# Peptides against a protein of PDB entry 6A30: the designs that were tried, part 12

Target 1, 150 residues: chain A of PDB entry 6A30
Amino acid sequence: AQDADNVLQPIMDLLDSNLTLFAKICEKTVLKRVLKELWKLVMNTMERTIVLPPLTDQTMIGTLLRKHGKGLEKGRVKLPSHSDGTQMIFNAAKELGQLSKLKDHMVREEAKSLTPKQCAVVELALDTIKQYFHAGGVGLKKTFLEKSPD

## One batch from the design tools (peptide; aimed at target 1 D16 T20 Y132)

Design b2_p13_5_s3 (made by RFdiffusion4, then SolubleMPNN; from b2_p13_5 with S1K E3Q K8R)
Fold by OpenDDE base, seed 2:
Structure b2_p13_5_s3 (fold): chain B 150 residues (1-150), chain A 13 residues (1-13)
Amino acid sequence: as target 1 above (150 residues)
Amino acid sequence: KLQERIKRIQEAA
């Protein structure tokens, strides 16, 4: 449980901040597309964070994710003017883009088989993330989350 | 925490 929380917390903080914003400013169709892309990103990031940790890299990823997540806390959600909404989407996209760049710097270490402990953490983390993205039925469909190739 | 986050998303949708 604690290990899963350590892996998830930075991701969840990022997601909570960005998805709350996206849910407010995006139309339903746009939101679904964003959620699908975020799902892919989260799955990829989680896989790397669990498979590739030296403990130092988790802290770095967590710190990187936290550095990007902290910027959004203090904004009183004023109804963004059209310009402000675009800028917020741009900033969120930039943050997500930095996560993607982090992907490029993470050397594909040889797919070492996950230890039983790592597998348990992945399973717990995956279930939590699925529940989050499903969002009580207003998010992504369970079928999509379960059958995702990611 | 997760349930609260889910609730916030639902309220925003």
Scores: peptide ipSAE 0.052, ipTM 0.617, DockQ to the pose 0.685
OpenDDE base, seeds 1, 3, 4, 5: peptide ipSAE 0.024, 0.048, 0.027, 0.051; ipTM 0.514, 0.614, 0.601, 0.620; seed 1 fails the geometry check

Design b2_p13_5_s4 (made by RFdiffusion4, then SolubleMPNN; from b2_p13_5, 4 letters changed)
Fold by OpenDDE base, seed 1:
Structure b2_p13_5_s4 (fold): chain B 150 residues (1-150), chain A 13 residues (1-13)
Amino acid sequence: as target 1 above (150 residues)
Amino acid sequence: SLQERIQRIQDAA
């Protein structure tokens, strides 16, 4: 449980910041699309992060997430005008794109079989993330989350 | 907590 929380917290912090912003600026249909893309990203990131040795990756993900998180704190969230919303979506997409580049750096390690402990952590993490993305029914449908190949 | 985070998303939606 504690290990799962440690792995999830950086991801959840990123998701909280982005989803809160998207929930405010996006229409429901757009939000669902964003959630679907974030779901794919999170699933891909988790798959790679958990397969990678825990020590080095927490620092890299934490450092990457920390470097990008500092820029968002100072702005008085005036509801950005439509133009500002587009720019924020673009910036968020760019940040997500950089996370996809993290994908390329992580591809090199051979798919080591997860230990039973790692599998248990993954299962707990997946359940937590599914609940988060479902968001009490305002997010993604349970059927989508369960049938996702990601 | 996870529930608090979920609630924040619900409140924003």
Scores: peptide ipSAE 0.103, ipTM 0.690, DockQ to the pose 0.702
OpenDDE base, seeds 2, 3, 4, 5: peptide ipSAE 0.101, 0.098, 0.102, 0.102; ipTM 0.686, 0.683, 0.685, 0.687

Design b2_p13_6 (made by RFdiffusion4)
Pose (drawn by RFdiffusion4):
Structure b2_p13_6 (pose): chain A 105 residues (1-54, 100-150), chain P 13 residues (1-13)
Amino acid sequence: AQDADNVLQPIMDLLDSNLTLFAKICEKTVLKRVLKELWKLVMNTMERTIVLPPSKLKDHMVREEAKSLTPKQCAVVELALDTIKQYFHAGGVGLKKTFLEKSPD
Amino acid sequence: KTEWEEFAEEANE
C-alpha cells in the first residue's frame, strides 16, 4: 500500500491542484468532458511507458518474451491502478464507476 | 486526503 502511494504521488501532485480548480469553475458537462479526456490520457501514457510490450528469431522476426514483474511489483501496480480509478470517480463528482469500468482505455 | 477528495466530499454534502 505504501509503495502504491509512492507510485501515484507524482501524478497526484500534478492533478490535485487542478481537478480541484476545475469542478469549482466548470459546468458539470465541461468537467465530465475534461475528466473523461484526462482519464484517457493517463491510461494511454501508462500503457505506453511502464508496460510497453516486448527481434529476428531464426528467420522471421518474432516478439520477445515479456520480462515478468515480481509478485510485489504486480500487486503494487494492480493497487495503484485501482486507486487512480477511485481518484477519478471521486466519490461521485468525477466519472461514474460504470464508465470507468467499461472504459476501453 | 487530497484537496480533490476533500472538495468532492463537500460537493456531495

Design b2_p13_6_s1 (made by RFdiffusion4, then SolubleMPNN; from b2_p13_6, 6 letters changed)
Fold by OpenDDE base, seed 2:
Structure b2_p13_6_s1 (fold): chain B 150 residues (1-150), chain A 13 residues (1-13)
Amino acid sequence: as target 1 above (150 residues)
Amino acid sequence: MTSWEILAEELNK
């Protein structure tokens, strides 16, 4: 449980910060698309965080996520003028894009078989994230979350 | 309000 929480906490902090922003500035159709892309990003990040040696990379991902998350807090969301909202979306998309680029620098080390403990942590983390994205039925559909390639 | 409560409100608009 604690190991799963340690893996999830940086991701959850990032999600909470960005989702609040997106909810305020995005139209419904854009928001749904953003949620789908965030889901993919989270799945990819989790796969890497758990498959990669947990200690060094959790600090790196946590530090990267924290470095990117801290920039969002100080924005007293003045209801941005229409121009400011577009810039915020662009900045958020750019931050997501940077997380995607981090994907390319992580060398595909051969997926060492996860230990049973790591598998249990992954399963718990996946269930928690699925519940988070489902959000009692107001978020992504269960069918979408279940069909996402594990 | 949680981030999801805010999202739920916006998704139901």
Scores: peptide ipSAE 0.097, ipTM 0.728, DockQ to the pose 0.285
OpenDDE base, seeds 1, 3, 4, 5: peptide ipSAE 0.090, 0.082, 0.092, 0.086; ipTM 0.719, 0.714, 0.717, 0.712

Design b2_p13_6_s2 (made by RFdiffusion4, then SolubleMPNN; from b2_p13_6, 6 letters changed)
Fold by OpenDDE base, seed 1:
Structure b2_p13_6_s2 (fold): chain B 150 residues (1-150), chain A 13 residues (1-13)
Amino acid sequence: as target 1 above (150 residues)
Amino acid sequence: MTSWEKLAEELNK
């Protein structure tokens, strides 16, 4: 449980920060698309984070995610003017883009078979993330989350 | 209020 929480916390913090921004800026249809892409990104990142590095190296990804998350704290969310909204989307997209680059750095580690303990952590993490993305029915549909090939 | 609650509020506007 604690290991799953440690893996999920940086992801959840990132999601919480970005979802708040997207909720304010994006239309509902765009937001749903963003959520779907975020879901894929989270699944891929989680798979790589849990499967590829030994549990000991999780500190680096957590540190990278934390370093990027701290920069957003100081922004007094002034309701962005239309121009500011575009810049905020651009900044959010840039942050998401940086997360995608994190994806590329993790590609080369040999897919080590998950230990049974890691599998249990992944399963618990997946359930938590699914519940998170479902958001009591407001978020992504359960059918989408369950049928995700990721 | 969780980010999802805020999101839900915005999606239901």
Scores: peptide ipSAE 0.036, ipTM 0.631, DockQ to the pose 0.362
OpenDDE base, seeds 2, 3, 4, 5: peptide ipSAE 0.034, 0.035, 0.035, 0.035; ipTM 0.626, 0.634, 0.622, 0.632; seeds 2, 4 fail the geometry check

Design b2_p13_6_s3 (made by RFdiffusion4, then SolubleMPNN; from b2_p13_6, 6 letters changed)
Fold by OpenDDE base, seed 4:
Structure b2_p13_6_s3 (fold): chain B 150 residues (1-150), chain A 13 residues (1-13)
Amino acid sequence: as target 1 above (150 residues)
Amino acid sequence: MTSWEKLAKELNE
């Protein structure tokens, strides 16, 4: 449990910040599309985060998320004017896109089979994230979250 | 309830 929380917390903080922004700026249809892409990204990131670094190096994810997250100062997201909102979405998408490029750097480490402990952490993490993205029924549909190939 | 869940709820009300 604690290990899962330690892995999830940085991801959840990033998601909460970005989703809050997107929910304010995006129309419902656009928001749903963004959520789906974020879901895929998170699933891919989690798989790598849990599989690639030994659970010992909490520092790397924290550092990667911190390096990219430091630009999102706790600044009162003044609802940017429609123009600024688009730029913020673009920047957030770019940041998320850079997280996807992190995908390419991590591919090199051997797909070592997850230890039973790592599997348990992944399962707990997945359940937490599914609940988060479902958001009590107002987010992504459970059917999408369960059937996602990601 | 996360900030996101709260906001999502508010958007659907």
Scores: peptide ipSAE 0.054, ipTM 0.629, DockQ to the pose 0.612
OpenDDE base, seeds 1, 2, 3, 5: peptide ipSAE 0.037, 0.039, 0.035, 0.037; ipTM 0.629, 0.627, 0.635, 0.636

Design b2_p13_6_s4 (made by RFdiffusion4, then SolubleMPNN; from b2_p13_6, 6 letters changed)
Fold by OpenDDE base, seed 2:
Structure b2_p13_6_s4 (fold): chain B 150 residues (1-150), chain A 13 residues (1-13)
Amino acid sequence: as target 1 above (150 residues)
Amino acid sequence: KTSWEKLAEELLK
């Protein structure tokens, strides 16, 4: 549980901040598209974070993610003026872009077989993320989440 | 608590 939390917390901090904003300012169709792209990004990031780097690198990724995520003040999302909303979307997109860049910098090391402990962490993490994106039925469909490449 | 924290608590029960 603690290991899963350590892996997920940086990602979830980023997601919680940005998705809350997106949910408020985006039209439903746009939001769904964003969520799908984020889902792919998260899955890819998790695969790399858990499978590729040793535990020490998870801390680095978490730190990097936190550095990039701190830009969104946990402030009460005032209904942004149209200009503010666009800027917030841009900033959020930029943050997500940084996450993508981080992905590109991660050297594909040969996929070592996961230890049983790592597998358990991955399973828990995947379930958690699926539930998060499903969001009680208001998010992505379970069918979509289950068919996503692990 | 964030939505994540709430969810994590439920999943860890």
Scores: peptide ipSAE 0.024, ipTM 0.547, DockQ to the pose 0.202
OpenDDE base, seeds 1, 3, 4, 5: peptide ipSAE 0.021, 0.018, 0.016, 0.019; ipTM 0.534, 0.521, 0.475, 0.510

Design b2_p13_7 (made by RFdiffusion4; failed a check: a repeat of another design)
Pose (drawn by RFdiffusion4):
Structure b2_p13_7 (pose): chain A 105 residues (1-54, 100-150), chain P 13 residues (1-13)
Amino acid sequence: AQDADNVLQPIMDLLDSNLTLFAKICEKTVLKRVLKELWKLVMNTMERTIVLPPSKLKDHMVREEAKSLTPKQCAVVELALDTIKQYFHAGGVGLKKTFLEKSPD
Amino acid sequence: LEERIKKIQEAAE
């Protein structure tokens, strides 16, 4: 849990003063649109940074084996991810839980 | 985290 907090700390310091500034000055729809968009952005960047997928093999170029995360690393990632979701739900001001769950991103 | 969520909720109100 402490490790997941440390992972999310950089992105939370960035969004905190913001998300906070918004919903204060945005109509519901405007806020929802921005959060939905920032959500897609976070999920996409994570997909393309911490988990980029894995070369000529014999003759025909095959994808390499993924280097598995350690058990502790897997757990930190799952928890940190589940935490960002709750962060964007924001207890009922942010995105609905139903939307986040079915988010294709 | 709970404190950050509360700040968002208070700002939204």

Design b2_p13_7_s1 (made by RFdiffusion4, then SolubleMPNN; from b2_p13_7, 4 letters changed; failed a check: a repeat of another design)
Amino acid sequence: LQERIERIKEAAE

Design b2_p13_7_s2 (made by RFdiffusion4, then SolubleMPNN; from b2_p13_7 with E2D E13K)
Fold by OpenDDE base, seed 4:
Structure b2_p13_7_s2 (fold): chain B 150 residues (1-150), chain A 13 residues (1-13)
Amino acid sequence: as target 1 above (150 residues)
Amino acid sequence: LDERIKKIQEAAK
């Protein structure tokens, strides 16, 4: 549990900031689309972080997310005017796109077999993330989360 | 996690 929390914390911090913003500025349909893309990104990032580098490098997810998140000024996002909201969505989409590109730059290290301990941590992490993205029913459907290529 | 979910729910209202 603690290991999973430690691994997830950087991701969750980023997601919290972004999703809170998106939930405020996006129409429900747009929000769902954003959530789907974020879900894919998170899953892909986790797969790489867990399978390729040792789970210990919380710094990689955090760094990957921070390098792209540094553009999100910690500033009090004033509820942007519709124009500002659009720009934020665009910036977020751009960041997501950059993260997707970063996916291509991550060296295909051979999929190391996870130890049973690592597998357990991953499973717990995935469950936590699924619950987060479901957000008590306001987020993604459970069926979508379960059927996604995890 | 619960607090994080709550924040999202509040934002989605």
Scores: peptide ipSAE 0.117, ipTM 0.710, DockQ to the pose 0.761
OpenDDE base, seeds 1, 2, 3, 5: peptide ipSAE 0.109, 0.108, 0.113, 0.109; ipTM 0.703, 0.702, 0.703, 0.702

Design b2_p13_7_s3 (made by RFdiffusion4, then SolubleMPNN; from b2_p13_7, 4 letters changed)
Fold by OpenDDE base, seed 2:
Structure b2_p13_7_s3 (fold): chain B 150 residues (1-150), chain A 13 residues (1-13)
Amino acid sequence: as target 1 above (150 residues)
Amino acid sequence: LEERIKRIKEAYK
C-alpha cells in the first residue's frame, strides 16, 4: 500500500492540476482525447517507475513529470477566453507530442521481470488509476481502460 | 482518491 502511494501521489498531483484545467477549457470530445493520451502517459510512467530502480525520491517522478509539464506556465489562469482555450489545447497537444517522444526513448529499456511485490504494487496502482480516469462514469469508459495494454 | 474523483466530476459539469 505505501509503495503504491509513493508511486501514485506525484502522478495524481499532476493529473489533478492538469485534468481540472483541461476539463474547464476543453470541449468534451477534445477532453476525451486528452484523457486517452494522459492515460497512456500514466501507464508508461508507472511501468518505468516500477521497473526502474525504485527511485525512492518522489522528486524524480515529480521532476520527470515537471520537466515534461513545465510548458504549463503557472500563469494566472485567467479563465481563458475562448481564444485562450484553443491555445491551451495546442500547447497541451504539443506537450503530449513531446511525451510521445518520451515513449520512443522508453521502448529500449529491457523488460526486467517484476518481483511479486512489484506486481502487487502495479495492480493496486492500476486499479486506482482506472478509477480515477473513469471518474464515476464521466471520464473514460471502463471498457477502454480494460482494453488498454498494461 | 474519492476527493480527487469528486474534483474531476465537478470539473466535467
Scores: peptide ipSAE 0.140, ipTM 0.730, DockQ to the pose 0.662
OpenDDE base, seeds 1, 3, 4, 5: peptide ipSAE 0.130, 0.133, 0.136, 0.132; ipTM 0.727, 0.725, 0.729, 0.726

Design b2_p13_7_s4 (made by RFdiffusion4, then SolubleMPNN; from b2_p13_7, 5 letters changed)
Fold by OpenDDE base, seed 4:
Structure b2_p13_7_s4 (fold): chain B 150 residues (1-150), chain A 13 residues (1-13)
Amino acid sequence: as target 1 above (150 residues)
Amino acid sequence: LQERIERIKKAAE
């Protein structure tokens, strides 16, 4: 549980910040589309984070998320004007897209079979993320989350 | 997690 929390916390912090913003600025259909893309990205990132790097590389994801997250200054999220909101979505999507490039650097580690501990961490992480993306019914449908290739 | 979910719910209202 603690290991899962350590792996998920940086991702969840990033998601929380971005999704809260997107929920405010996006129309419902757009938000759902964004959530679907984020879901795919998170699933891919988690699979790599848990499967590819030994749990010790929390530092690398944290550092990557921190390097990209530092640009989101703690500043008063002035609700960007509708135009600024689109730009923020674009920037967030771009940043998340760069996380997908992290994909290519992490693939270099041999696909080792997950240890039972890693499997337990993945299971807990997936459940937590599903709950987060469902957001009590205002987010993605459970059916989508369950049918998504995890 | 629950707090984060509630924040998203509130933002979606």
Scores: peptide ipSAE 0.060, ipTM 0.617, DockQ to the pose 0.737
OpenDDE base, seeds 1, 2, 3, 5: peptide ipSAE 0.059, 0.060, 0.057, 0.056; ipTM 0.615, 0.620, 0.614, 0.615

Design b2_p13_8 (made by RFdiffusion4; failed a check: a repeat of another design)
Pose (drawn by RFdiffusion4):
Structure b2_p13_8 (pose): chain A 105 residues (1-54, 100-150), chain P 13 residues (1-13)
Amino acid sequence: AQDADNVLQPIMDLLDSNLTLFAKICEKTVLKRVLKELWKLVMNTMERTIVLPPSKLKDHMVREEAKSLTPKQCAVVELALDTIKQYFHAGGVGLKKTFLEKSPD
Amino acid sequence: LEERIKKIQEAAE
């Protein structure tokens, strides 16, 4: 849990002062649109940075084996991810839980 | 985290 906090700390320091500034000055729809968009952005950047997928093999170029995360690393990633979801739900001001769950991103 | 979520909720009110 402490490790997951440390992972999310950088992105939370960035969004905190912001998300906070918004919903204060945005209409509901405007806020929802921005959060939905920032949501897609965070999920996409995570997909393309911490978990980029894995060369000519014999003759025909095959994808390499993925280097598995350690058990502790897997757990930290799952928890941190579940935490960002709750962060964007924001207890009922952010995105709905139903939207986040079915988010294709 | 809970404090940050509360700050978002208070700002939204």

Design b2_p13_8_s1 (made by RFdiffusion4, then SolubleMPNN; from b2_p13_8, 6 letters changed)
Fold by OpenDDE base, seed 4:
Structure b2_p13_8_s1 (fold): chain B 150 residues (1-150), chain A 13 residues (1-13)
Amino acid sequence: as target 1 above (150 residues)
Amino acid sequence: LQERIERIKKAAK
């Protein structure tokens, strides 16, 4: 449980910040599309984070998230004008897309079978993320989350 | 997690 929390917390913090922003600035249909893409990204990132790096690379995700997150200064999130919101979504999508490039660097480690501990962490992480993306019914539908290739 | 969910719910209203 604690290992899962340690892996998830940086991802959840990033998601919370971005999704809160997107929920404010996006129309519902756009938000759903963004959530679907984020879901795919998170699933892919989690699979790699848990499967590929030994637990020691919390530093790398944290560092990548921190390097990109430092640009989101604590400044008063002036609700960017509708135009600025779109750009923020684009930038967030671009940053998340760069996390997808982290994909290529992490693939170099041999697909080792998940240990039972890693499997338990993945399961807990997936449940937590599903609940987060469902957001009590205002987010993604449970049917989508369950049918998504996890 | 629940707090985060509630924040999203509030933002989506």
Scores: peptide ipSAE 0.060, ipTM 0.627, DockQ to the pose 0.709
OpenDDE base, seeds 1, 2, 3, 5: peptide ipSAE 0.058, 0.057, 0.056, 0.057; ipTM 0.626, 0.626, 0.620, 0.625

Design b2_p13_8_s2 (made by RFdiffusion4, then SolubleMPNN; from b2_p13_8 with E2Q K6E Q9K)
Fold by OpenDDE base, seed 1:
Structure b2_p13_8_s2 (fold): chain B 150 residues (1-150), chain A 13 residues (1-13)
Amino acid sequence: as target 1 above (150 residues)
Amino acid sequence: LQERIEKIKEAAE
């Protein structure tokens, strides 16, 4: 459980900020599309994070996210006026774009078979992230999350 | 997790 939390926490922190913004500014259809892409990204990142680095290098995700996240000043999300909303979307999209670059920098290491411990962590992490993306029904459908090949 | 979910729900309403 703790290992799953450690893996997910940096991702979740980033997602929380961005999804809260997207939920406010995007129509439902756009939001769903964004969530689908984020789901894929998170799944791929999680897989690589759990499979590639030994769980001990919590610093790598944190450092990779920090290197790209230094621009996330905890600016008090004042809901900017409509004009500022576009800029906020652009900034959020830029931040998400940086996450996609993180995917490219994660070296295609050979899919080593997960240890039983790693498998358990992945399962717990998957359940957690599925619930998060489902967001009590306002997010992605459970059927989509369950059928996702990622 | 639940708190995070609720925040998203509130934002989507």
Scores: peptide ipSAE 0.082, ipTM 0.645, DockQ to the pose 0.742
OpenDDE base, seeds 2, 3, 4, 5: peptide ipSAE 0.073, 0.074, 0.080, 0.076; ipTM 0.640, 0.641, 0.641, 0.640

Design b2_p13_8_s3 (made by RFdiffusion4, then SolubleMPNN; from b2_p13_8, 5 letters changed)
Fold by OpenDDE base, seed 3:
Structure b2_p13_8_s3 (fold): chain B 150 residues (1-150), chain A 13 residues (1-13)
Amino acid sequence: as target 1 above (150 residues)
Amino acid sequence: LDERIEAIKKAAE
């Protein structure tokens, strides 16, 4: 549990900040689309993080998220004007597109069979993330989260 | 997690 929390906490902190903002500025359909793309990103990131050695993972997630997150200055979230919201979505989409390209360059390191311990951590992490993305029914549908090939 | 879920709910209202 603690290991899963340690892996998820940086991701959750980022998601909390961004999703709260997106929920305020996005129409429901747009928000769902954003959540679906974020879900894919999180799943792909977790897969890489668990397969890669733990020490590089926090730094790499942190670096991947920081390299892309440097544009989110901790500044006073002024209620983004409609123009600011559109630009944020565009930037987020651009960042997601860059992460997709990174997938193509990451040599499919031989999927080392996860140890039983790693599997348990993954299962716990997946359940937590599914609950987060479901968000008590206002987020993604459970059926989508369960059927996701990611 | 519960606090996060409630925050998202509140933001969606």
Scores: peptide ipSAE 0.032, ipTM 0.568, DockQ to the pose 0.735
OpenDDE base, seeds 1, 2, 4, 5: peptide ipSAE 0.029, 0.031, 0.031, 0.028; ipTM 0.563, 0.562, 0.563, 0.559

Design b2_p13_8_s4 (made by RFdiffusion4, then SolubleMPNN; from b2_p13_8, 5 letters changed)
Fold by OpenDDE base, seed 1:
Structure b2_p13_8_s4 (fold): chain B 150 residues (1-150), chain A 13 residues (1-13)
Amino acid sequence: as target 1 above (150 residues)
Amino acid sequence: LDERIERIKEAAK
């Protein structure tokens, strides 16, 4: 449990910030589309992060996310006015774009077989992420999350 | 997680 939390916390912090912003700015249809793309990105990132590097280097995820997350420190998200909404979308899209670049920097290491412990952590992490993306029914449908190639 | 979910729900309203 604690290992899963440690792995997920940086991702969840990033997602929480971005999803809160998107939920405020985007209409429901746009939000769902963004969530679907984020889901794919998170699943792919998690697969690469958990399967490829040994779980021990929490520092790499933290460093990769921190290098891209440094822009988040400054913004007390004052809900800017409508004109600022476009800029916020642009900034959020830019942040998402940076996350997509993270995908490209993940070295294609050979899929090592997960240890039973790692499998348990992944299962717990997946459940947590699914619940997060479902967001009590406001987010993605459970059926979509269950059918996604995890 | 629950707190995060509630924040998203509130933002989506």
Scores: peptide ipSAE 0.098, ipTM 0.669, DockQ to the pose 0.791
OpenDDE base, seeds 2, 3, 4, 5: peptide ipSAE 0.093, 0.090, 0.098, 0.092; ipTM 0.664, 0.661, 0.671, 0.664

## One batch from the design tools (peptide; aimed at target 1 L19 T20 Y132 A135)

Design b2_p14_1 (made by RFdiffusion4)
Pose (drawn by RFdiffusion4):
Structure b2_p14_1 (pose): chain A 105 residues (1-54, 100-150), chain P 14 residues (1-14)
Amino acid sequence: AQDADNVLQPIMDLLDSNLTLFAKICEKTVLKRVLKELWKLVMNTMERTIVLPPSKLKDHMVREEAKSLTPKQCAVVELALDTIKQYFHAGGVGLKKTFLEKSPD
Amino acid sequence: SAVEERIKKIQEAA
């Protein structure tokens, strides 16, 4: 849990002062649109940074084996991910839980 | 706890 907090700390310091500034000055729809968009952005950047997928093999170029995360690493990632979701739900001001769950991103 | 405090700030601002 402490490790997951440390992972999310950088992105939370960035969004905190903001998400906060918004919903204060945005119509519901405007806020929802921005959050939905920032959501897609975070999920996409994570997909393309911490978990980029894994060369000529014999003759025909095959994808390499993925280097598995350690058990502790897997758990930290799962929890941190589940935490960002709750962060964007924001207890009922942010995105609905139903939307986040079915988010293709 | 720190995440909950951040969420409360968003809720209060809203």

Design b2_p14_1_s1 (made by RFdiffusion4, then SolubleMPNN; from b2_p14_1 with A2K V3L E4Q)
Fold by OpenDDE base, seed 5:
Structure b2_p14_1_s1 (fold): chain B 150 residues (1-150), chain A 14 residues (1-14)
Amino acid sequence: as target 1 above (150 residues)
Amino acid sequence: SKLQERIKKIQEAA
């Protein structure tokens, strides 16, 4: 459980703030589309993070997310003609873009089979993420989460 | 508990 939490915490911290915002400002169909894209991103990031030594990746993820989070606050280019909601979405999208870049910085190790311990961590992490994205029924459908390539 | 709180926040915002 603790290992799963450590792996997920940097991602979840980013998601928590953004999903709360998106739920308020997005239309339902747009929100679902955003959630699906985030799900894919999280799954891909988690896969790479678990295959690599969790401690090193967590530090890198935390550092990159913190650096880009601060940079995003300072580098606010005001586009003159957009609504506050559009600007918030743009900022959130930029933050998510940085998460994608983080994926590219992860060292691709040779494909190794997961140890039983790593498998257990993955299972716990997946269950937690599925519950989070389902969000008591207001998020993604259970069928989508279960059929998604994980 | 943390997960439940996160879920609750999303539900309240939706």
Scores: peptide ipSAE 0.101, ipTM 0.681, DockQ to the pose 0.738
OpenDDE base, seeds 1, 2, 3, 4: peptide ipSAE 0.098, 0.094, 0.099, 0.100; ipTM 0.677, 0.674, 0.678, 0.679

